# Peptides against a protein of PDB entry 5IXI: the designs that were tried, part 31

Target 1, 141 residues: chain A of PDB entry 5IXI
Amino acid sequence: TPLLDASSLEYLFAQGQYDLVKCLAPIRDPKTEQDGHDIENECLGMAVLAISHYAMMKKMQLPELPKDISYKRYIPETLNKSIRQRNLLTRMRINNVFKDFLKEFNNKTICDSSVSTHDLKVKYLATLETLTKHYGAEIFE

## One batch from the design tools (peptide; made by RFdiffusion4, then SolubleMPNN)

Design b2_p13_3_s2 (from b2_p13_3, 7 letters changed)
Fold by OpenDDE base, seed 4:
Structure b2_p13_3_s2 (fold): chain B 141 residues (1-141), chain A 13 residues (1-13)
Amino acid sequence: as target 1 above (141 residues)
Amino acid sequence: SMEQFKKFFSSFY
C-alpha cells in the first residue's frame, strides 16, 4: 500500500465517496445471497464512515445533524434504488439499525476520541478496495 | 444488524 500524505488522502477520500455513490466505482457482484447481504452491510458501513467524518469535520454533534439524516446519499445509487423497492417493514428495519449504529458509533467511538478523521478515511478507502470491482486496484497497486 | 455493523468496525474496537 502506498504511503499517502494528508492532502492526497483527503483527495482520494472525497473522490472515493463520489465514485461509490455515483457508481463510477461499481460494487462487486455478489457470489451468493449471503455475499449480497455482506455487500449491503459494507455499503451501509461506508455511509456511517462518511457521515461521521462529515460531522467531525463540521464539528457537529449528533443532535445537530438533520433529523432526516440517512444512508441514502452515502451509498451507491443502485443499492438505494434496490432498498426502496423493498417492503415497508424491511426499510424500517434498515433505517432503525442504521440510526442506532450511527448513534452508538459517534457516541462511543468518536466522542471518546478513539477514532480520528484520518482513521475514518483509511477505513473507507480500504473497504472501497474490496467492495468495488476495479477501483481498489487503481489506489493500492 | 447491529452485530454485523460491529463486525465491520471491529478494527475500531
Scores: peptide ipSAE 0.183, ipTM 0.837, DockQ to the pose 0.630
Fold by OpenDDE base, seed 1:
Structure b2_p13_3_s2 (fold): chain B 141 residues (1-141), chain A 13 residues (1-13)
Amino acid sequence: as target 1 above (141 residues)
Amino acid sequence: SMEQFKKFFSSFY
């Protein structure tokens, strides 16, 4: 695979977020129902990465983030629409699990480990390659 | 689930 310098990673990370959310890089088709659940969780994980990266870049702690912080702006719009159509209990569960994991990830991984913004970008792009249809194939070959 | 999230981020732990 081609070596990516810091400036290239910044560009690809920003563009990748846009492409994922706007569905310009559509998520892959699920092979099974369980695969569909895995894809959804990966998308929510991508939201955690994006939010954590933003917080680190701004040198913000989680309590300093907007109180209404959510995955909604950081996942594919199609998935967001799908979640909004689910019943209240399901939406509450998703919200709670997401918030709990976001908090845990930031406390254990960001604050207590050597994970950097560089690591988050690499993880994001690597996941984006396999999560979406043929995205990054040329870049990560 | 939380377990699936942890699996996704296992490379960070």
Scores: peptide ipSAE 0.184, ipTM 0.836, DockQ to the pose 0.688
Fold by OpenDDE base, seed 2:
Structure b2_p13_3_s2 (fold): chain B 141 residues (1-141), chain A 13 residues (1-13)
Amino acid sequence: as target 1 above (141 residues)
Amino acid sequence: SMEQFKKFFSSFY
């Protein structure tokens, strides 16, 4: 895999977020029901990375972020629509789990480690490669 | 660290 300078990494990270959310880079087809569950959880993880990166760039703590910041705008639109069609209890569970993961990640990974915005971008793009259909093949080979 | 990320994502599954 080629080395990317800061500017190139920033561009690819921004474009990758856009492509994932807008489904321009569609998520891979699930091979099994469990695979589908894993894909969904991975998308939620991507949202955690994106939000954490945003917070770090703005030098904000998670409690200081606007209340409207949630996974909804950081996951594929198709998945967001799917979640909205689920029953209230399921949606509440997803919201709670996501908030817990976001908090856990912020406290134990961001605050208690040397993880930087650079690391988040690298992890995001690396995950995007495996999550989507043939995305970034030109860059990650 | 990358190990922390792997553990983090594995917790979603």
Scores: peptide ipSAE 0.107, ipTM 0.782, DockQ to the pose 0.128
Fold by OpenDDE base, seed 3:
Structure b2_p13_3_s2 (fold): chain B 141 residues (1-141), chain A 13 residues (1-13)
Amino acid sequence: as target 1 above (141 residues)
Amino acid sequence: SMEQFKKFFSSFY
């Protein structure tokens, strides 16, 4: 039998999103400039997972989501503040890349595979463990 | 699949 039942997984997923965004579970320190870039990309990936989960729960497809959908509410507040301080062209690039990732994930991963909301929650929590400082040790160790 | 997730995240780099 699974270690976590569905209700426990749902609770941990909701709490994990809150902890990441509110920086209660701070992201790991970058070891290099490239590592910092990777961390940022992982955070954007977490936003894709969260949004995709939301859409699936609401039985919505990507075209039905608001046209101004953004990562802003789904990434650490510290990272969001950092991005807002960057120049317009950089912010436009990030927005465009994120939307492309979201679209690609929805079309190629969600629609072309048997990915479920359960899978998204598991991936989200597993990523939190590696992305943040000492988070998830209680669950996965 | 888990492999698709790995590929997805790797595409960010």
Scores: peptide ipSAE 0.108, ipTM 0.782, DockQ to the pose 0.127

Design b2_p13_3_s3 (from b2_p13_3, 7 letters changed)
Fold by OpenDDE base, seed 5:
Parts: structure tokens; sequence; C-alpha cells
Structure b2_p13_3_s3 (fold): chain B 141 residues (1-141), chain A 13 residues (1-13)
């Protein structure tokens, strides 16, 4: 991985979020059903990173975030459409697990000040390398 | 599902 200065990292992080959500950097094709679940969980993880980064930049605590906070605007639009087609119980489970982990991550990692916005950007971009089809070659060559 | 999230964020713990 090449060395990136702060401004370059900020740009790539912003562009990466846009590309992932708008499916300009499409996620990899699942090879199995379990792989599909892993891809979905990685996308939800990306949402946690993006939301946490936003909260840190705005100096907001988790209770100060909107009560209707959701992963929907932070995951690929294609995946969001797929999830909306699932039954109510499945969607409820996904929402609950996501919110529980978002809370846990912020309480144990962000509020502990053990993770910086820099760390979140690095993790986000590193995940894009493996989550998407060809984004890694563009950044990490 | 929670276990998969923990695996994803293992680098932060």
Amino acid sequence: as target 1 above (141 residues)
Amino acid sequence: AMEKFKEFFSSFY
C-alpha cells in the first residue's frame, strides 16, 4: 500500500463512499450463499465506519445521532434494494443487529478514543480493495 | 451476525 498524505486520504475516502453507494465500484459477485452473507456484513460494516466517521467529525455522541439512523444511505443501492425485498422479520433482525453493533463499536472503540478518523478511513479503503471487483487495483498498485 | 461484525472490526480491538 502506497503512502498517502492526509489530503489524499480524505479525498479517496470521500470518493470511495460515493463509488460504493452509487455502485460505480460494484461489489464482488458472491461465490456461495455464505459468501453473499459475508459481503452483506462487510457492507453493513462499511456503514458503521462511515456513520462513526461522520459522528466524530461533527463531534456528536451516539445518543445525539438521529433516532432513525440507518445503514440504507451508506451501503450499495443494489444491496439496499435487495434487503427491502426481504420479509419483515429478516429486515427487523438486520436493523437490530446493525444498531446493536453500531452502539457497541462507538461505546467501546470510538468513545474510548482508541480509534481516530484516520483509522476509519484506512479501514474503509482497505475493505474496498477486497469488497469491490476492481477498486483495489486503482488505489493500491 | 454479531460475530461477523466483530471479525470485521477485529483490527480495532
Scores: peptide ipSAE 0.202, ipTM 0.835, DockQ to the pose 0.625
Fold by OpenDDE base, seed 4:
Structure b2_p13_3_s3 (fold): chain B 141 residues (1-141), chain A 13 residues (1-13)
Amino acid sequence: as target 1 above (141 residues)
Amino acid sequence: AMEKFKEFFSSFY
């Protein structure tokens, strides 16, 4: 937001990632099955943002990232555990879709310089507010 | 699933 300087934004982004993954900022309770699916997709989207931001900061291309890169360490631990309980085909689908989108996002959006690290942090924090129960209520009031 | 991701990132397009 315009109320946050660059240093504050960087700090909040880093803290937000930690809070989301460690479930210190727990994700909201789904109201329906579809809502649960939407929440999961948003979490996976958050992983794309986090990974893309990491790659940009390290000036790394996708082929330079670990080949076993996954959403696992960038989503809530509770959701990661939930996904691990699903059958192999489901997990494979999630992995494939995630990797395909990560590739597309970085090739078409990041590579074309249409999105900056600043944009990623803002989107991450904005989504974090709506995705979690009460996180950021004081900031985005 | 891919379309939902695109919707999520619509603010970047």
Scores: peptide ipSAE 0.202, ipTM 0.835, DockQ to the pose 0.602
Fold by OpenDDE base, seed 3:
Structure b2_p13_3_s3 (fold): chain B 141 residues (1-141), chain A 13 residues (1-13)
Amino acid sequence: as target 1 above (141 residues)
Amino acid sequence: AMEKFKEFFSSFY
């Protein structure tokens, strides 16, 4: 954005991750059951963005990431607690889908489209604005 | 890659 230099964007991205995970910027209330599902998917997507950004900053490829990489530390704590309360089969499916999605994103989106760390930060912050209550208004309005 | 980002979030299960 023209309003933010690189250092400011880096700061806001880091702070945004913290606020999302710690629920200091709480996710919006679902309007319907489908909306709740969409919110969960967006949160998992945010985890993919955060992990991919980390990997790119460290110049790591997906095979170099820990095999037990998970969304657990990259989503709101409230959602993480909710998922942990679900049955084993459901949790296994979520884990598998997430890992497959992370792999697909890195192979087909990052590598093929040459997405940069800058793009990831912008998408992350823009999503925070719509995903959470009253967040990001100072940046995008 | 804005279209890929849109597809990204909608592609989750």
Scores: peptide ipSAE 0.149, ipTM 0.784, DockQ to the pose 0.126
Fold by OpenDDE base, seed 1:
Structure b2_p13_3_s3 (fold): chain B 141 residues (1-141), chain A 13 residues (1-13)
Amino acid sequence: as target 1 above (141 residues)
Amino acid sequence: AMEKFKEFFSSFY
């Protein structure tokens, strides 16, 4: 695995977010229905990572973030479209679960300073490698 | 920290 300095990590993290959301690095095909759910949950987790990283970099708490903060801008556009087509109860569930997850992660992981922005970027990129079809093959070889 | 991240992703339901 090639060594990545801080500047390279910042670049790859930013580019990785863009590639995931814009589906330039498409998510992998699910092997089973459960695998599909796992992929969706990982995408929502990626949104939590991205939002948390942003908050940490700006030195702001979650309550200080815009009230309309959501997973919508931090997940693959294809998945976002899929979620929008689901029934109201399902969308409400996803929204509530995401908000609770974001809050829990912030309280238990971010606020306790157990995870740094560096750790978030590393986890994001590592997950991106396995979540997408072929992204990161060259980077993490 | 890595263990918390594994728990993080697995805690989604």
Scores: peptide ipSAE 0.164, ipTM 0.792, DockQ to the pose 0.124; fails the geometry check

Design b2_p13_3_s4 (from b2_p13_3, 7 letters changed)
Fold by OpenDDE base, seed 1:
Structure b2_p13_3_s4 (fold): chain B 141 residues (1-141), chain A 13 residues (1-13)
Amino acid sequence: as target 1 above (141 residues)
Amino acid sequence: SMEKFKEFFSSFY
């Protein structure tokens, strides 16, 4: 695979976020129902990465972020629409699990400085390659 | 689920 310098990673990370959310890089088709759940979970994980990266870049802790922080702006719009159509209990569960994990991830990795913004970008792009249809194939070959 | 999240981020722990 081609070596990516810091400036290239910044560009690809920013563009990758846009492409994922706007569905310009559509998520892959699920092979099974369980695969569909895994895809959804990976999308929510991508939201955690994006939010955490933003917080680290701004030198902010989670309590300093907006209290209504949500995955909604950081996942594919199609998935966001799908989640909004689910019943209240399901939406509450998703919100709670997401917030709990975001807090846990922040406490265990960001606050302890065990993860860098570089690590987050690499993980994001690597996941984006396998999560979406043919995205990054040329870059990660 | 929380377990799947932990699996996703296993490389960070």
Scores: peptide ipSAE 0.239, ipTM 0.847, DockQ to the pose 0.572
Fold by OpenDDE base, seed 4:
Structure b2_p13_3_s4 (fold): chain B 141 residues (1-141), chain A 13 residues (1-13)
Amino acid sequence: as target 1 above (141 residues)
Amino acid sequence: SMEKFKEFFSSFY
């Protein structure tokens, strides 16, 4: 894996978020039903990383985040559409689990300064490589 | 689920 300077890492992180959400870097095709769930969970995890990074960069605390903060604008648009097609109970479950974990992650990890913005970017890009079909081949070969 | 999220973020714990 090539070593990236701070500016390059910031650029790739920003570009990676855009590519994932806009499906320019499409997520891999699921091999099984369980694989599909794993892919979805990874996408939701990516949303947590992106939101947490945003909050840290803006020096915002969780109570300062919008009340309606959600994963919707931080996951692939195709997945967002898929989730919206599910029944209300399922959508509520996803929303609740996501919000609970986002709170836990920020309170126990970010607020304790155990994780830096650098760590979030690295995890994001590393996950992006395995989550998408071909993205990252140029970066992590 | 919460457990799956924790697995995803295991590198941070």
Scores: peptide ipSAE 0.250, ipTM 0.851, DockQ to the pose 0.586
Fold by OpenDDE base, seed 3:
Structure b2_p13_3_s4 (fold): chain B 141 residues (1-141), chain A 13 residues (1-13)
Amino acid sequence: as target 1 above (141 residues)
Amino acid sequence: SMEKFKEFFSSFY
């Protein structure tokens, strides 16, 4: 039998989203410039997971989501502030990259129903463990 | 599947 029941997983997923965005679980320090880029991409990936979970719970697909959907509410506040300080072209690039993330995940993974809301929650929490400092040890160790 | 998630994240690096 699974270690966590459905209600416990739902609770941890909701709390994990809050902890990531509010920086209660701070992201790890980058070891290199490339590592910093990887961390940013992982955060954008986390936003894709969160949005996809929301869409699936509401029985929506990508075309039904708001056209101005953004990562802003789904990434660490510190990273969001950092992005807002960057120049217009950089911000446009990031916005485009995120939209590509979301579109690709929807087309290649969500639309074929190969991924469930359960899978999204598990992946989200597992990623939190590696993305943040010391988070998830209570759950996965 | 877990392989789809691995592919998803790896495509961004």
Scores: peptide ipSAE 0.160, ipTM 0.795, DockQ to the pose 0.127
Fold by OpenDDE base, seed 2:
Structure b2_p13_3_s4 (fold): chain B 141 residues (1-141), chain A 13 residues (1-13)
Amino acid sequence: as target 1 above (141 residues)
Amino acid sequence: SMEKFKEFFSSFY
């Protein structure tokens, strides 16, 4: 993997978010039902990374963000539509787990500055490579 | 699940 300067990393991170959410870089096909669950969990993890990065860039703590902060705008639109079609209990579970983890990640990682925005971008792009179909092949070779 | 998220972020811990 080639080294990327700060400007290149910022660009790729922004473009990667857009491509993931808009499904321009579609997520890989699940090989099994469990693989499908893993893909979904990784997408939700990507949302945590994106939100945390946003908060850090704005020098905000998560409690300062809108109370209705959600994964909905930070995951593939196809997955968002899928989740919305699930029953209420399932959606509540997803929401609760996501919020709990987002809070934990913020308190234990972001608040103590143990992780930088640089680290978040690297993790995001690295995950994007494995999560999507053939995305970033030219960059991650 | 929370465990799956922790696995995802294991590189940060």
Scores: peptide ipSAE 0.228, ipTM 0.844, DockQ to the pose 0.571

Design b2_p13_4_s1 (from b2_p13_4, 5 letters changed)
Fold by OpenDDE base, seed 1:
Structure b2_p13_4_s1 (fold): chain B 141 residues (1-141), chain A 13 residues (1-13)
Amino acid sequence: as target 1 above (141 residues)
Amino acid sequence: FWTAEEFNNRFFP
């Protein structure tokens, strides 16, 4: 496929976020239990990428983001519903790990390694291709 | 960016 220009990349990134969250691009079926965990982890990673991109675009640091910032609006709705049904300890673990990872990613990856918004979009779309059933084939074929 | 192993081991070890 031809190289994507900046405008096309921006469009696809925005649309990809919407499609993932709204399950218009459904995540692939897990082949094993561990594969299921990997899929969920990658979805949470997508939330990190999306939030980080948002913060960078707005020139905001993590403390400046809304206090209720979480993965909830940045992962597939089906996964969000599933997580909310899990026991308290599991939900607490996910919440804490996510916050810690988001902070670490911001400090070590975004600030120290100078990852750009362009890099985040590319990583997001590339991950989206691997996570979803059919979405990637259309974009990267 | 993180490696798949580094990231995947965090939420569901």
Scores: peptide ipSAE 0.072, ipTM 0.777, DockQ to the pose 0.142
Fold by OpenDDE base, seed 4:
Structure b2_p13_4_s1 (fold): chain B 141 residues (1-141), chain A 13 residues (1-13)
Amino acid sequence: as target 1 above (141 residues)
Amino acid sequence: FWTAEEFNNRFFP
């Protein structure tokens, strides 16, 4: 793994977010149905990281974020489209679980620990490697 | 960060 200074890490994090959402770094094909669920879960996790990072950079608390904060802008567009096609109850569940987890993560992990924006970027890029087909090799080889 | 137990299958069990 190449040594990344702060500037390089910031660049790669920003680019990685863009590439993931725009599907320029496509997510890997699921091997099984469960693998598909795992991939989607991790994508939602990426949204948690991205939103938390944004909030920290803006020095905002979660209550200061818009009430309609959502994963939608922080996951692959293809996945977002897929979720929108699911029934209302499923979508409501996903929304509620996401909001709850985001709150828990920020309260217990961000506020109660020493997790920094640096840590979030590293975790994001590491997860991106596992999720995508070829982009991980581009970053870490 | 979260563990696999904490996060995996939370959204899509």
Scores: peptide ipSAE 0.069, ipTM 0.780, DockQ to the pose 0.141
Fold by OpenDDE base, seed 3:
Structure b2_p13_4_s1 (fold): chain B 141 residues (1-141), chain A 13 residues (1-13)
Amino acid sequence: as target 1 above (141 residues)
Amino acid sequence: FWTAEEFNNRFFP
């Protein structure tokens, strides 16, 4: 694995977010129903990382972010469309769990730990490599 | 950071 400098990591992180959301780096096909759930969970986790990184870069706390902030702009468009087609109770559950997890992550992992924006980028790209079919192979090869 | 199992249990317990 090559050593990436700060500028290269910043570029790859930004490009990775774009590729994931726009499905230019398509997520892998699930092998089972449980695998499908795991993939969706990891995608939602990617949204947590992206939002937390944004907040840290802007030096903003979660209450200062727009009230309508959610996973919708930070997950694959195909997954977002799929979630929107699910019943109201399921969508409410996903929204509530995501909001709670995002809050806990920022309080315990970001504010109370040594986690930096650098760590978030590395975790994001590493997860992206595992979620997508062939993306990231060049980075971690 | 969270573990995969920990995170998965939150959204799909």
Scores: peptide ipSAE 0.073, ipTM 0.778, DockQ to the pose 0.142
Fold by OpenDDE base, seed 5:
Structure b2_p13_4_s1 (fold): chain B 141 residues (1-141), chain A 13 residues (1-13)
Amino acid sequence: as target 1 above (141 residues)
Amino acid sequence: FWTAEEFNNRFFP
C-alpha cells in the first residue's frame, strides 16, 4: 500500500479513466435489473466527475465547455454502445438528464462547496473501486 | 458531493 501523494493520485486518476473507458477494468456484473440501472447511473456519474475535473483544470466555466459535451467519451465503451442501441426517446432522456445533472453538480457542488480537483480524483477512484470487478487488486497487494 | 439518493436512480428512475 504505497503512500499516494499528489503525483501518484494524478497518475492513478488518469490511468483509472483510461481503464474504465477502454474496459480494461470491466464494470461488475449486475445482480438485478435495478442493479444494472445503478451501475449505469454510477458510470454516468463518473463522466460528470471526469468532465468537471477537466473543466476545473482548464479554468473553464460550464457554459464555455464545448456545446457537444457528452458522457460518450467518459463511460465504458461497452456501455456507450449499449446506450446507442436503445430507442430514441430513451437516449434523449439520458442525454437531457446528464446535462441537467452536470449543471447541477457544477453549481451546487463545484462552485458552492469549493470542491477541489483533488476531491474529484479521490471520489473517482473510490467509485471506480466499487464499480469494477477487480480494480485496485495490484495496488492493494 | 451528491448523496447516494441523488446519485442512484437519477438516470433510470
Scores: peptide ipSAE 0.070, ipTM 0.777, DockQ to the pose 0.121

Design b2_p13_4_s2 (from b2_p13_4, 6 letters changed)
Fold by OpenDDE base, seed 2:
Structure b2_p13_4_s2 (fold): chain B 141 residues (1-141), chain A 13 residues (1-13)
Amino acid sequence: as target 1 above (141 residues)
Amino acid sequence: FWSAKEFSDKFFP
């Protein structure tokens, strides 16, 4: 994988996020039920990265973000629809775990470490490669 | 950063 300059990385990150959410870069087919769970979990992780990146770029703390901040706009639309069809208890669990993880990630990883927006973009694109069918290959050659 | 296993333990106990 060639090294990307800051401008190229910024573009690829933005485009990758758009393609993932809009399902223009569809996630790979799960090989097993557990693989499906892993894919969903990685997508939720991608949402954490995206939101954290946004907060850092806006120089905002998590409490300053909208109260209704959630994964819904930062995961594949197909997955969002799937989650919305699950029972109330499951959705509540997902929401709570996500919020807790987002808070923990920002406090321990962002605030208490040297993780930068650059690092988040790299992690995002690297994860995108593992999630998508062919799109990742286009990014990393 | 994280792993899928971290979420798996929380979302699918």
Scores: peptide ipSAE 0.045, ipTM 0.730, DockQ to the pose 0.130
Fold by OpenDDE base, seed 5:
Structure b2_p13_4_s2 (fold): chain B 141 residues (1-141), chain A 13 residues (1-13)
Amino acid sequence: as target 1 above (141 residues)
Amino acid sequence: FWSAKEFSDKFFP
């Protein structure tokens, strides 16, 4: 991985979020059903990173975030459409688990480990490389 | 921070 200065990292992080959500950097094709689940879960993790980064930049705590906060605007649009097609119980489970994980992540990872916004950007881009078809070669060659 | 398996266990127990 090439050395990136702060400004470059900020740009790549912002662009990466846009490309992932808008499916300009499409996620890789799943090889198995379990692989598909892994991809979805990683995308939900990306949403956690993005939301946490946003909260940190705005100096907000989790209770101060909007009550309707959701992964929907932080995952690929295609995945969001797929999730919306699932039954109510499944969607409820996903929503609840996501909110619980977001809370856990902020309490145990952000607060306890003193993770910085810089660390979140690095993790986001690294995960993006593994999730997308060709985006990694563009950034990490 | 996490792994795909960690998420899988949560979302698909």
Scores: peptide ipSAE 0.043, ipTM 0.727, DockQ to the pose 0.114; fails the geometry check
Fold by OpenDDE base, seed 1:
Structure b2_p13_4_s2 (fold): chain B 141 residues (1-141), chain A 13 residues (1-13)
Amino acid sequence: as target 1 above (141 residues)
Amino acid sequence: FWSAKEFSDKFFP
């Protein structure tokens, strides 16, 4: 595995977010229905990582973030479209679970632990490799 | 190293 300095990691993290959201690095095909749910869960988790990283970099608390911040801009566009087509109750559940998860992650993982922005970038890229088709193969070989 | 899936499993219980 090639050594990644801070500047390279920052670049790859930014590019990885763009590639995931714009589906330039498409998510892998699910092997089963449960695998599909796992993939979607990971994507929503990636949104939490991205938002938390943004908040940490800007030294902002979650309540200080824009009110319209949500998973919608931080997950693959295809997944976002899929979620938007689900029934109202499902969308409400996803929204509520995401908000609660984001708050819990911020309090327990970010505030109460030694997790840094560096750790978030590393975890994001590592997860991105497992989520996408052949993405990161060259980076993590 | 913690896994994002460990806490993101809540979205589709």
Scores: peptide ipSAE 0.045, ipTM 0.728, DockQ to the pose 0.154
Fold by OpenDDE base, seed 4:
Structure b2_p13_4_s2 (fold): chain B 141 residues (1-141), chain A 13 residues (1-13)
Amino acid sequence: as target 1 above (141 residues)
Amino acid sequence: FWSAKEFSDKFFP
């Protein structure tokens, strides 16, 4: 929020990533199949934000990132387990779509300097609020 | 899921 100083925002962003991945801030239950798909997509989107933020902070370009970089470390562990249970073609599709979007996001959004690390943190926390059951309420009370 | 344009449009209306 605009009321958070830079240090507080950095702290909350780091904590939010940890809590999301470790399921300490569990994602909300889907109301429908489509809602479940939307939740998954938002989690993958948050992974793009987290990776992009990491790359920006390290001043690394996408080719400099590990070639095996994936969403796996940046999404809820429960969701990662769920994806790993899907068939090979589905997993390949998810991997390809994710990598394509990550490339597009960094080339068109980050490279153009239209989005800062500050913006990424704000968007991440805002999305975290919409995805989690009660954790978001604690932050934005 | 998201697109770079969708992200920008939603976050920077």
Scores: peptide ipSAE 0.033, ipTM 0.685, DockQ to the pose 0.406

